# Peptides against a protein of PDB entry 4N7V, part 60

Target 1, 222 residues: chain A of PDB entry 4N7V
Amino acid sequence: TLRSITSPLVAHRLKPIRQKTKKAVVSILDSEEVCVELVKEYASQEYVKEVLQISSDGNTITIYYPNGGRGFPLADRPPSPTDNISRYSFDNLPEKYWRKYQYASRFVQLVRSKSPKITYFTRYAKCILMENSPGADFEVWFYDGVKIHKTEDFIQVIEKTGKSYTLKSESEVNSLKEEIKMYMDHANEGHRICLALESIISEEERKTRSAPFFPIIIGRKP

## One batch from the design tools (peptide; aimed at target 1 F107)

Design b2_p29_2_s3 (made by RFdiffusion4, then SolubleMPNN; from b2_p29_2, 9 letters changed)
Fold by OpenDDE base, seed 1:
Structure b2_p29_2_s3 (fold): chain B 222 residues (1-222), chain A 29 residues (1-29)
Amino acid sequence: as target 1 above (222 residues)
Amino acid sequence: SFDIPDFEEERSILSDEKLEEYLKKVLEE
């Protein structure tokens, strides 16, 4: 199943982006929908042959073939669907489109991992909880130059000297120099606070059913 | 002091180059 290889993408609160590659253009639209345009070159002109338009919650996929399958010249935005439109739910998406959906999902996940959800200023650092899930990326930018980047898979540390290294186990974290452990402790505390605030704010957002509360900035830069 | 980008700049951390590189890898898989 498609679900076995990826979850429905979530593009909520993401800013519009348009990124071109050799074979495709991927876009997050103002509507927070995600479009994958499959590009083919013919006579030195690029044409969009196929478009996957995915809803912001990832659950609806609209597929169409511009200009009756002849292709539409590549432009600054996806071509509008006109006719020959197929609409699928996530769980009913034909297998032939799974790779393309997975591509869109990975793109969105990358964007989310670089999109601030909560920015928290402490006395010592700027802490940033990102939009990706599960296990949102968390970055701490200490004002003295130390940086800590936490992901689901690793912790990256950049020291004042510029020395950088990656920690992949708790044992490695425990082997850190005492001075670095202090930074890690602060980072962990900031992370805890951001997660707690995310939970509280998300709950209130759910109850209020108003405009999104995120992204949010907490505290003040010293 | 360490130069920390502002909130708006951080929302644009994904440079076109990095994104393209990543997408290329994903598409080639």
Scores: peptide ipSAE 0.026, ipTM 0.576, DockQ to the pose 0.049
OpenDDE base, seeds 2, 3, 4, 5: peptide ipSAE 0.021, 0.019, 0.018, 0.019; ipTM 0.574, 0.610, 0.619, 0.604

Design b2_p29_2_s4 (made by RFdiffusion4, then SolubleMPNN; from b2_p29_2, 8 letters changed)
Fold by OpenDDE base, seed 2:
Structure b2_p29_2_s4 (fold): chain B 222 residues (1-222), chain A 29 residues (1-29)
Amino acid sequence: as target 1 above (222 residues)
Amino acid sequence: DFDIPEQEEERSILSDEELQKYLEKVLKE
């Protein structure tokens, strides 16, 4: 099943974007829907031959073939759905479309890893918790130029000198220079605070059943 | 860099080059 390979994509709170490649254009729309346009070139003109439009929660996929499958000239937005459209749920999506869905999902996950959910200004740094899950990316931009980027898989450090390196184990983290450990300690504290705030705010959001509280900015640059 | 509007901050973090490279990689697989 598709579910055994990937979860439904989640595009909530993501800003609109349109990214063109040679073979496809992927978009997040104002509606937070995700569109994959399959592009073919004929006589130096690009045409959209197939479109997958995926709902913001990833559970509904609408597929259509512009201009009866002949293709529609590539424009600055996806072509409008035709009369001959197919709608599928995530669990009923034909296997022939799984690869394209996975592409959309991976793109959305990347965008989420670069989309601030919580921005927190400390005395020493700008801390940013991203939208991706599980294990949201966390970035710390120290005002003195040091940068720390935490992911589920690694920690990247950029020192004042411009020296950069990646840590992939606790042993490597424990072997850091003392001066770098101080930055790491601050980053970890900022991370803890952001996670705590995320939990609290999410709970309040659930209780109020109001508009989304995220993204949020806490504090100001000193 | 630190005092830009939220929308601009999001755009500054999103690198077109990174997205392009990633998409190219995914489409090849």
Scores: peptide ipSAE 0.029, ipTM 0.567, DockQ to the pose 0.025
OpenDDE base, seeds 1, 3, 4, 5: peptide ipSAE 0.024, 0.027, 0.026, 0.024; ipTM 0.620, 0.665, 0.651, 0.591; seeds 4, 5 fail the geometry check

Design b2_p29_3 (made by RFdiffusion4)
Pose (drawn by RFdiffusion4):
Structure b2_p29_3 (pose): chain A 222 residues (1-222), chain P 29 residues (1-29)
Amino acid sequence: as target 1 above (222 residues)
Amino acid sequence: EFEVELQEYEVENSETVEKLIEEYFEEEE
């Protein structure tokens, strides 16, 4: 059953983005709702045959077929719903559409992996903690020129040269130059600070009923 | 496949967030 494979998507605090493609148009609206529009081409013009719209919390799914000859003319914004529409909870979503919800879920998870939640400026580097929690990606751009990309699985180092390599395990990073560990440890301290900063601020947010406390930009690029 | 680039924001911090940040760095000192 859907929920066997996937969890409801989270599109909160994400910026509006629209992505055209040969098959469909997947987007995130200003209301932070995820919209998936299937697209067909006819008479040198594009038609829409199905529209999936998922709530910000991913719990509510609305699907409408503007069933008509020629479908729906493709525009820059999602079309208004028709009358032959549908609405399901996440658990009550039919066996159909499951391939499409999973696609939308990956789209959102990809966007969160490139959405800054906390931006921290150190003496040596620009630190960014991303949105894809838990275990969000951590990216460090040293003013020195070195780039470090941290994942729950990976550590990625891009030297000033452009010489790039990936370090997976603790043993692999230990196989180091004892100079690059400074970049590694400074980035890890920055990661420590951002995870700590995120916790005490999101805690205050649960204590409040206001506009989101994210994203944050801390300090300034010297 | 999906393609996404790093997003940029222009935001101002609230006074409550600024206070919490300051308290955190005072504790770390």

Design b2_p29_3_s1 (made by RFdiffusion4, then SolubleMPNN; from b2_p29_3, 13 letters changed)
Fold by OpenDDE base, seed 3:
Structure b2_p29_3_s1 (fold): chain B 222 residues (1-222), chain A 29 residues (1-29)
Amino acid sequence: as target 1 above (222 residues)
Amino acid sequence: EFVIEMQEFDVELTERVKKLIEEFFKKLE
């Protein structure tokens, strides 16, 4: 099943973006829907022959073929749906579209990993918790130039000297130089705080059901 | 005391991410 290989994508709170590739254009719209435009070239002009429009919650996929599959000239936005529209739920999406959905999902996940959810300024660093889940990316930009990037899979460290390395295990983290451990400790504390705040703010957001509370900035650069 | 502000953020994808995306769509038909 599609569900066994990916979860429904989530594009809520993401800013509009349009990324052109050789064979496709992937977009997040103002509506927070995700569009995959499949592109072909003819007579030095690019045409959109197929469009997958995915709802912001990833559960509804609308597919259409502009001009009966002949294509619509590539523009700055997806072409409008045609009269021959197919609509699928996530669980009823034909297998032939699974790969395209997966790529859309991966794109959204990448965008989410670069989209600030919480920005927290400490005395020493700018801490950023991103929108991706589970295990949201967490970046710490120390004012002295040190950077730490935490993901679910690794921790990347960029030292003042420009030396960069990746840590993939706790043993490697424990083997860090004392000077670097200080930065890591601060990063971990900032991470803990951001996660705690995310939980609290999310709960209040649920209770009030008002406009989204995220993204949020806490503090300012000293 | 911390100032809490709600703001919208723009997403700027790095070249690395762009390349990764390109690789994903490279073999799409």
Scores: peptide ipSAE 0.029, ipTM 0.629, DockQ to the pose 0.019
OpenDDE base, seeds 1, 2, 4, 5: peptide ipSAE 0.029, 0.027, 0.024, 0.026; ipTM 0.636, 0.607, 0.589, 0.606

Design b2_p29_3_s2 (made by RFdiffusion4, then SolubleMPNN; from b2_p29_3, 14 letters changed)
Fold by OpenDDE base, seed 3:
Structure b2_p29_3_s2 (fold): chain B 222 residues (1-222), chain A 29 residues (1-29)
Amino acid sequence: as target 1 above (222 residues)
Amino acid sequence: MFEIEMFEFDVENSKRVKELIEEFFKKLE
């Protein structure tokens, strides 16, 4: 099943973008829907031959072939759905579209991993909790040049000298030099605080049912 | 006291994003 290889993508709160490549254009729309446009060149003009429009919650996929399959000239936004559209739920998506959905999902996840949800300025660093889940990326940019990037899979450290390395186990973290441990401790504390704030703010957001509270910036660089 | 505000960002020029797209769509399907 599609669900066995990916979860429904989540594009909520993501800013609109449009990324063009030779073969495709991927967009996050103002509506927070995700569109994959398959592009073909003909007579020095690019045409959109196929469009996958995925709802912001990833559960609905609308597929259409512009201009009766002949293609529609590539524009600054996806072409509007035609009359011959197919609408699928996530669990009923034909297998032939799974790869494209998987790509869309990975794209969205990548964008989410680079989308600040909470920015928290401490005395020593700019801390950023990203939108991706589970295990949101967490970046710490120390004002003295040290950088720490935490993901679900690893921790990347960039020292003042520019030396960069990746930690993939707790033992490696425990083997860090004392100087680096100080940065790691601060990063972990900032991470804890951001997670706590995320929880609190999310709860208030749920109660209020108003405009989204995220993304949010707390404090400013000293 | 902390100042709280909404934040905006731009990932439009992400090389990694472009590379990912090219990786999956080298040929038209």
Scores: peptide ipSAE 0.030, ipTM 0.614, DockQ to the pose 0.037
OpenDDE base, seeds 1, 2, 4, 5: peptide ipSAE 0.029, 0.026, 0.019, 0.023; ipTM 0.614, 0.575, 0.560, 0.593; seed 5 fails the geometry check

Design b2_p29_3_s3 (made by RFdiffusion4, then SolubleMPNN; from b2_p29_3, 12 letters changed)
Fold by OpenDDE base, seed 3:
Structure b2_p29_3_s3 (fold): chain B 222 residues (1-222), chain A 29 residues (1-29)
Amino acid sequence: as target 1 above (222 residues)
Amino acid sequence: DFEIEMQEFDVELSERVKKLIEEFFEKLK
């Protein structure tokens, strides 16, 4: 099943973006829908032959073939749906579209990993919890130039000297120099706080069902 | 074909796209 290889993409709160590649254009729209445009070149003009429009929650996929399948000239936005529209739920998406959905999902996940959800200014650093899940990326930009980037898979450290390295295990983290451990400790504390605040704010957001609370900025640079 | 595009994305284009995305969002941070 599609669900066995990916979860429904989530594009909520993401800023609009349009990325063109050789064969496709992927977009996050103002509506937070995600569009994959399949592009074909003909007579030195690029045409959109197929469009997958995915809802912001990833659960609905609308597929259409512009201009009766002849294609529509590539523009700065996806072409409008035609009369021949197929609408699928995530679980009913034909297998032939799974790869395209996966592409959209991976793109969205990447964008989410770069999209601030919580920005928290401490005395020493700007901390940023990103939108991706599970295991959201967490970046710490110390005002003195040190940077720490935490992902679900690794921790990247950039020291004042510009020396950069990646840590992939707790043993490596424990083997850090004492000076670096201080930065790591601060980063971890900021991370803990951001996660706690995310939980609290999300709960309030659920209760009120008002406009999204995220992204949020806490504090200011000293 | 789109499959080729996806393969290229996974290998080479992924880094380029990542860079473009990073550049885009760096301005927003």
Scores: peptide ipSAE 0.049, ipTM 0.702, DockQ to the pose 0.027
OpenDDE base, seeds 1, 2, 4, 5: peptide ipSAE 0.134, 0.030, 0.026, 0.022; ipTM 0.735, 0.663, 0.651, 0.585; seeds 1, 4 fail the geometry check

Design b2_p29_3_s4 (made by RFdiffusion4, then SolubleMPNN; from b2_p29_3, 12 letters changed)
Fold by OpenDDE base, seed 1:
Structure b2_p29_3_s4 (fold): chain B 222 residues (1-222), chain A 29 residues (1-29)
Amino acid sequence: as target 1 above (222 residues)
Amino acid sequence: DFVVEQQEFDVENTERVKKLIEEFFKKLE
């Protein structure tokens, strides 16, 4: 099943973006829908031959073939859907489209990993919890130049000197110099606070059902 | 200004995302 390969993509709260590659253009629209435009070149002109338009929650996929399959000239935005469209749920998406959906999903996940959900300014650093899940990326930008980037898989450290290295195990983290451990301790505290705030804010959103509270900025740079 | 800082961060991250996407998907096409 498609679900065994990837989960439905989630594009909520993501800002619009358009990225062109050789064979495709992937976009997040103002509506938070995700579009994959399949591009073919003919006579030195690029044409959109197929479009997958995926809902913001990833559960609905609308597929259409612009200009009756002849293609529509590539523009600064996806071509509008025609009357000849196919609509599928995530679980009913034909296998022939799974690779393209996975493409969109990976794109969205990358965008989410660089999209601030919570920005928290401390006395020493700007802490940023990102939108991706599970295990949201967490970045700490210390005002003195040290940077720490935490992901589900690794921790990247950039020291004041510009020296950078990646930690992939707890043993490596435990082997850090004491000076770096101080930064790590602060980063971990900021991370804890951001996760706590995320939980509290999400609960309040659920209760009020108002406009999204995220992204949120807490504090300001000293 | 925290608003300005956030805007600058968003712009920077947008460019970083574009670069990452280009590098990541170049091999998949």
Scores: peptide ipSAE 0.256, ipTM 0.775, DockQ to the pose 0.024
OpenDDE base, seeds 2, 3, 4, 5: peptide ipSAE 0.237, 0.244, 0.252, 0.256; ipTM 0.755, 0.762, 0.756, 0.768

Design b2_p29_4 (made by RFdiffusion4)
Pose (drawn by RFdiffusion4):
Structure b2_p29_4 (pose): chain A 222 residues (1-222), chain P 29 residues (1-29)
Amino acid sequence: as target 1 above (222 residues)
Amino acid sequence: EEEEEEEIKEIAEEVIEEKREEIEEEEEE
């Protein structure tokens, strides 16, 4: 059953983005709702045959077929719903559409992996904690020119040369120049600080009922 | 380590105050 494979998507605090493609148009609206529009081409013009709209919390799914000849003319914004529409909870979503919800889930998870949640400026680097929690990606751009990309599985180093390589394990990073560890440790301290800063601020957010406390930009680029 | 924790708390308090001020300005508009 859907929910065997996937968890409801989270599109909160994400910026609006629209993505055209040969098959479909997947987007995130200003209301932070995820919209998936299937697209067909006819008479040198594009038609829409199905629209999936998922709530910000991913719990509510609305699907409408503007069933008519020629479908729906493709525009820059999602079309208004028709009358032959549907609405399901996440658990009550039919066996159909499951391939499409999973696609939307990956789209959102990809977008969160490139959405800054906390931006921290150190003496040596620009630090960014992303939105794809838990274990969000961590990116460090040193003013020196070196780039470090931290994942729950990976550590990625891009030296000033452009010489790039990936370090997966603790043993692999230990196989190191004892100078690059400074870049590694400074980035890890920055990661420690951002995870700490995120916790005490999101804790205050639960205590409140206001506009989101994210994203944050801390300090300034010297 | 304790001095670093205090610095983190001070930064967090400043960020919280700044966010409260931004929310109050948005409510007044």

Design b2_p29_4_s1 (made by RFdiffusion4, then SolubleMPNN; from b2_p29_4, 15 letters changed)
Fold by OpenDDE base, seed 5:
Structure b2_p29_4_s1 (fold): chain B 222 residues (1-222), chain A 29 residues (1-29)
Amino acid sequence: as target 1 above (222 residues)
Amino acid sequence: MKEEEERIREIAEKIIEELKKKNEELLKK
């Protein structure tokens, strides 16, 4: 099943973007829906041959073929679904579309990993907890130029000199220079605080059932 | 924002290449 490969994508709270690649254009719309436009080139003109429009919660997929499959000239937005439209639920999506859905899902996850959920300004750094889940990315931009990027899989460190390296185990973290450990300690503290705030705010958001509380900014740059 | 979008675009292209390698026909149809 598709579910065994990926979960439904979640595009809530994501800002609209449109990213063109060689073979596709992926968009997050104002509606927070996700569109994948499959692009073909004919006579130096790019045409959209197929569109997957996925709901913000990932559970509904609308697939259509512009101009009866002949294609629609690539524009600054997805073509409107006018003909040759099919609508599927996530669990009923034909297998032939699974990879395209996965592409959309991965893209959304990437965007989420770069979308601030909580921005926390400390005395020394701008800390950002991102929207992706599980294991949201956490970035720390120290005002002196040091950068730390934590993901579920690794920690990337960029030192003042521009030297960059990746840590993938606790052993590697423990082997850090003392000066870098200080930055890491601060990053970890900021991370802990952001996670705690996320939990508290999310709970209140659930209880209030009002407009989204996120993204949120805590503090301000000194 | 622009730098982030550019990085995302690059990663998206890598994803497409992976998809092409695994299922070239799906991207052609």
Scores: peptide ipSAE 0.029, ipTM 0.700, DockQ to the pose 0.016
OpenDDE base, seeds 1, 2, 3, 4: peptide ipSAE 0.027, 0.027, 0.022, 0.026; ipTM 0.684, 0.683, 0.512, 0.660; seeds 3, 4 fail the geometry check

Design b2_p29_4_s2 (made by RFdiffusion4, then SolubleMPNN; from b2_p29_4, 13 letters changed)
Fold by OpenDDE base, seed 1:
Structure b2_p29_4_s2 (fold): chain B 222 residues (1-222), chain A 29 residues (1-29)
Amino acid sequence: as target 1 above (222 residues)
Amino acid sequence: SEALQEEIEKIAQELIEEHRKRVEELEEE
């Protein structure tokens, strides 16, 4: 099943973006829908041959072939769905489209990992909890130049000298120099606070059922 | 699969660079 290889993508709260590669253009629209345009080059002109339009919650996929399958010239936005339109639910998506959906999902997840959900200013750093899930990325930009990037898989440290290294285990974290441990401790505290705030705000958001509370900024830069 | 991975990597690099710039700009404000 498609669900065995990916979950429905979630594009809520993401800003519009359009990224072009050699074979595809992926867009997040103002509507928070996600479009994958499959591109083919012919006579030095790029044409959109197929479009997957995915709802913001990832559960509905609309597939269409511009200009009756002949393709539509690549433009600054996806072509309008006019010909050969098919609509599928996530669980009913034909297998031939699974890779394309996965592509969209990975893109959205990547965008989410770079999209601030909570920005928290401390005395020493700007902390940012991102939108991706599970295990949202967490970045700490210390005002003195040190940077820490936490993911589910690793912690990246950039020291004042520009030296960069990656930690993949708690043992490696524990082996850090004392000076770096201080930064890590601060990062961890900021992370804990952001997670706590996320929980509280999300609960209030659920109760209120109003406009999204996120993204949110806590504190001010010193 | 390889082609898809290459495209994702390209997008990743672009997004990382864009994110870096945005964060730096916000820090300067």
Scores: peptide ipSAE 0.037, ipTM 0.649, DockQ to the pose 0.021
OpenDDE base, seeds 2, 3, 4, 5: peptide ipSAE 0.030, 0.032, 0.032, 0.026; ipTM 0.627, 0.622, 0.629, 0.574; seed 5 fails the geometry check

Design b2_p29_4_s3 (made by RFdiffusion4, then SolubleMPNN; from b2_p29_4, 12 letters changed)
Fold by OpenDDE base, seed 4:
Structure b2_p29_4_s3 (fold): chain B 222 residues (1-222), chain A 29 residues (1-29)
Amino acid sequence: as target 1 above (222 residues)
Amino acid sequence: MEELEKEIKEIAEKLIEELKKKEEEKKEE
């Protein structure tokens, strides 16, 4: 099943973006829908031959073939659906489209990992909890130039000199120089606070049926 | 899958570059 390969993508709260590759263009629209445009080149012109439009919650996939499959010239936005439109639920998506859905999903996950959900300014750093899940990325930009990037898989440290290294185990973290440990401690505290706030705010958001509370900014740069 | 991963990598690189540029622009403001 598709579900065994990927979960439905979640594009809520993501800003519009359009990225072109050789064979495809992937976009997040103002509506927070995700579009995958399959591109073919003919006579030095690029044409969109197929479009997958995925709902913001990933559960509905609309597939259409511009100009009856003849293609539409590549533009700055996906072509509007006109004919040959099919709509599928996530669980009913034909296997031939699974790779394209996975492509969209991975793109969205990447964008989410770079999309601030909570920005928290401390005395020493700008902390950012990202939108991706599970295990949201967490970035700490210290005002003195040190940077820490935490993911589910690793911690990247960038020192004032620009020297960077990656930590993949607790043992490696424990082996850090004392100076770096201070930064790590601060980063961890900021992370804890952001996670706590995320939980509290999300609960209040659930209780209210208003506009999304996220993204939020807490504090200001000193 | 290999081709898809290559494309995703290209997108990731472009996205990172764009984000870095935006951050630099914000520091200059």
Scores: peptide ipSAE 0.049, ipTM 0.660, DockQ to the pose 0.020
OpenDDE base, seeds 1, 2, 3, 5: peptide ipSAE 0.030, 0.033, 0.034, 0.062; ipTM 0.652, 0.561, 0.558, 0.673; seeds 2, 5 fail the geometry check

Design b2_p29_4_s4 (made by RFdiffusion4, then SolubleMPNN; from b2_p29_4, 14 letters changed)
Fold by OpenDDE base, seed 1:
Structure b2_p29_4_s4 (fold): chain B 222 residues (1-222), chain A 29 residues (1-29)
Amino acid sequence: as target 1 above (222 residues)
Amino acid sequence: DKELEEKIKEIAKKLIEEHKEKVKKLEEE
């Protein structure tokens, strides 16, 4: 099943982005929908032959073939849907479109990993929790120049000297120099606080059904 | 797709910079 290889993409709160590759253009629209345009070149002109338009929650996929499948010239936005439109749910998406959906999902997830959800200023650092899930990226920018980037898979440390290294296990973290451990401890505390705040704010957002509370900024740079 | 990931990283960097600019403006107010 498609669900076994990817979850429905989530494009909520993401800003519009358009990314072109040789064979495709992936876009997050103002509506927070995600479009995958399949591009073919003919006579030095690029044409959009197929479009997958995915809802912001990833659950609905609309597929159309511009200009009756003849293609529409590539522009700065996806072409408008034609009369021949197919609509699928995530679980009913034909297998031939799974790779394209996965491509869109990976793009969205990467954008989310670089999209601030919570910015928290401490006495020593600016902490940023990103939108990606599970295991949101967490960045700490210390005012003295030290940087820590936590992902689900690794921790990257950039020291004051500019020396950079990656930690991939708890044992490596435990083997850090005492000075670096202090930065890591602060980063971990900031991370804990951001996660706690995310939970509280998300619950309030659910209760009020108001406009999105995220992204938020907490505190100020000293 | 490595090319896509690299380009997305560039876009992501821009998003971060835009966020930094927003934060900076808020700090100045």
Scores: peptide ipSAE 0.025, ipTM 0.621, DockQ to the pose 0.028
OpenDDE base, seeds 2, 3, 4, 5: peptide ipSAE 0.021, 0.019, 0.023, 0.024; ipTM 0.534, 0.500, 0.598, 0.549; seeds 3, 4 fail the geometry check

Design b2_p29_5 (made by RFdiffusion4)
Pose (drawn by RFdiffusion4):
Structure b2_p29_5 (pose): chain A 222 residues (1-222), chain P 29 residues (1-29)
Amino acid sequence: as target 1 above (222 residues)
Amino acid sequence: AEEDEEEIEEEKEEELEEALEEFTEEEEI
């Protein structure tokens, strides 16, 4: 059953983005709702045969077929719903559409992986904690020129040369130059600080009923 | 502060566009 494989998507605090493609148009609206529009081409013009719209919390799914000859003319914004529409909860979503919800879930998870939640400026680097919690990606751009990309699984180092390599395990990073560890440790301290900063601020957010406390930009680029 | 914000938005927008190009090449709906 859907929910065997996947969890409801989270599109909160994400910026509006629209993505065209040969098959479909997947987007995130200003209301932070995820919209998936299937697209067909006819008479040198594109037609829409199905629209999936998912709530910000991913719990509510609305699907409408503007069933008509020629479907729906493709535009820059998602079309208004027709009358032959549908609405399901996440658990009550039919066996159909499951392939499409999983696609929308990956789209959102990809977007969150490139969405800054906390931006921290150190003396040596620009630190960014991303949105894809838990275990969000951590990116460090040293003013020195070195780039460090941290994942729950990976550590990625891009030296000033452009010489790039990936370090997966604790043993692999220990196989180091005892100078690059400074870059590693400074980035890890920055990661420690951002995870700590994120916790005490999101705690105050649960104490409140206001506009989101994210994203945050801390300090300034010297 | 506004310049820093714009720089970060530009950098991350480029990375997101590249990731979305790869994603549309790899996935089928």

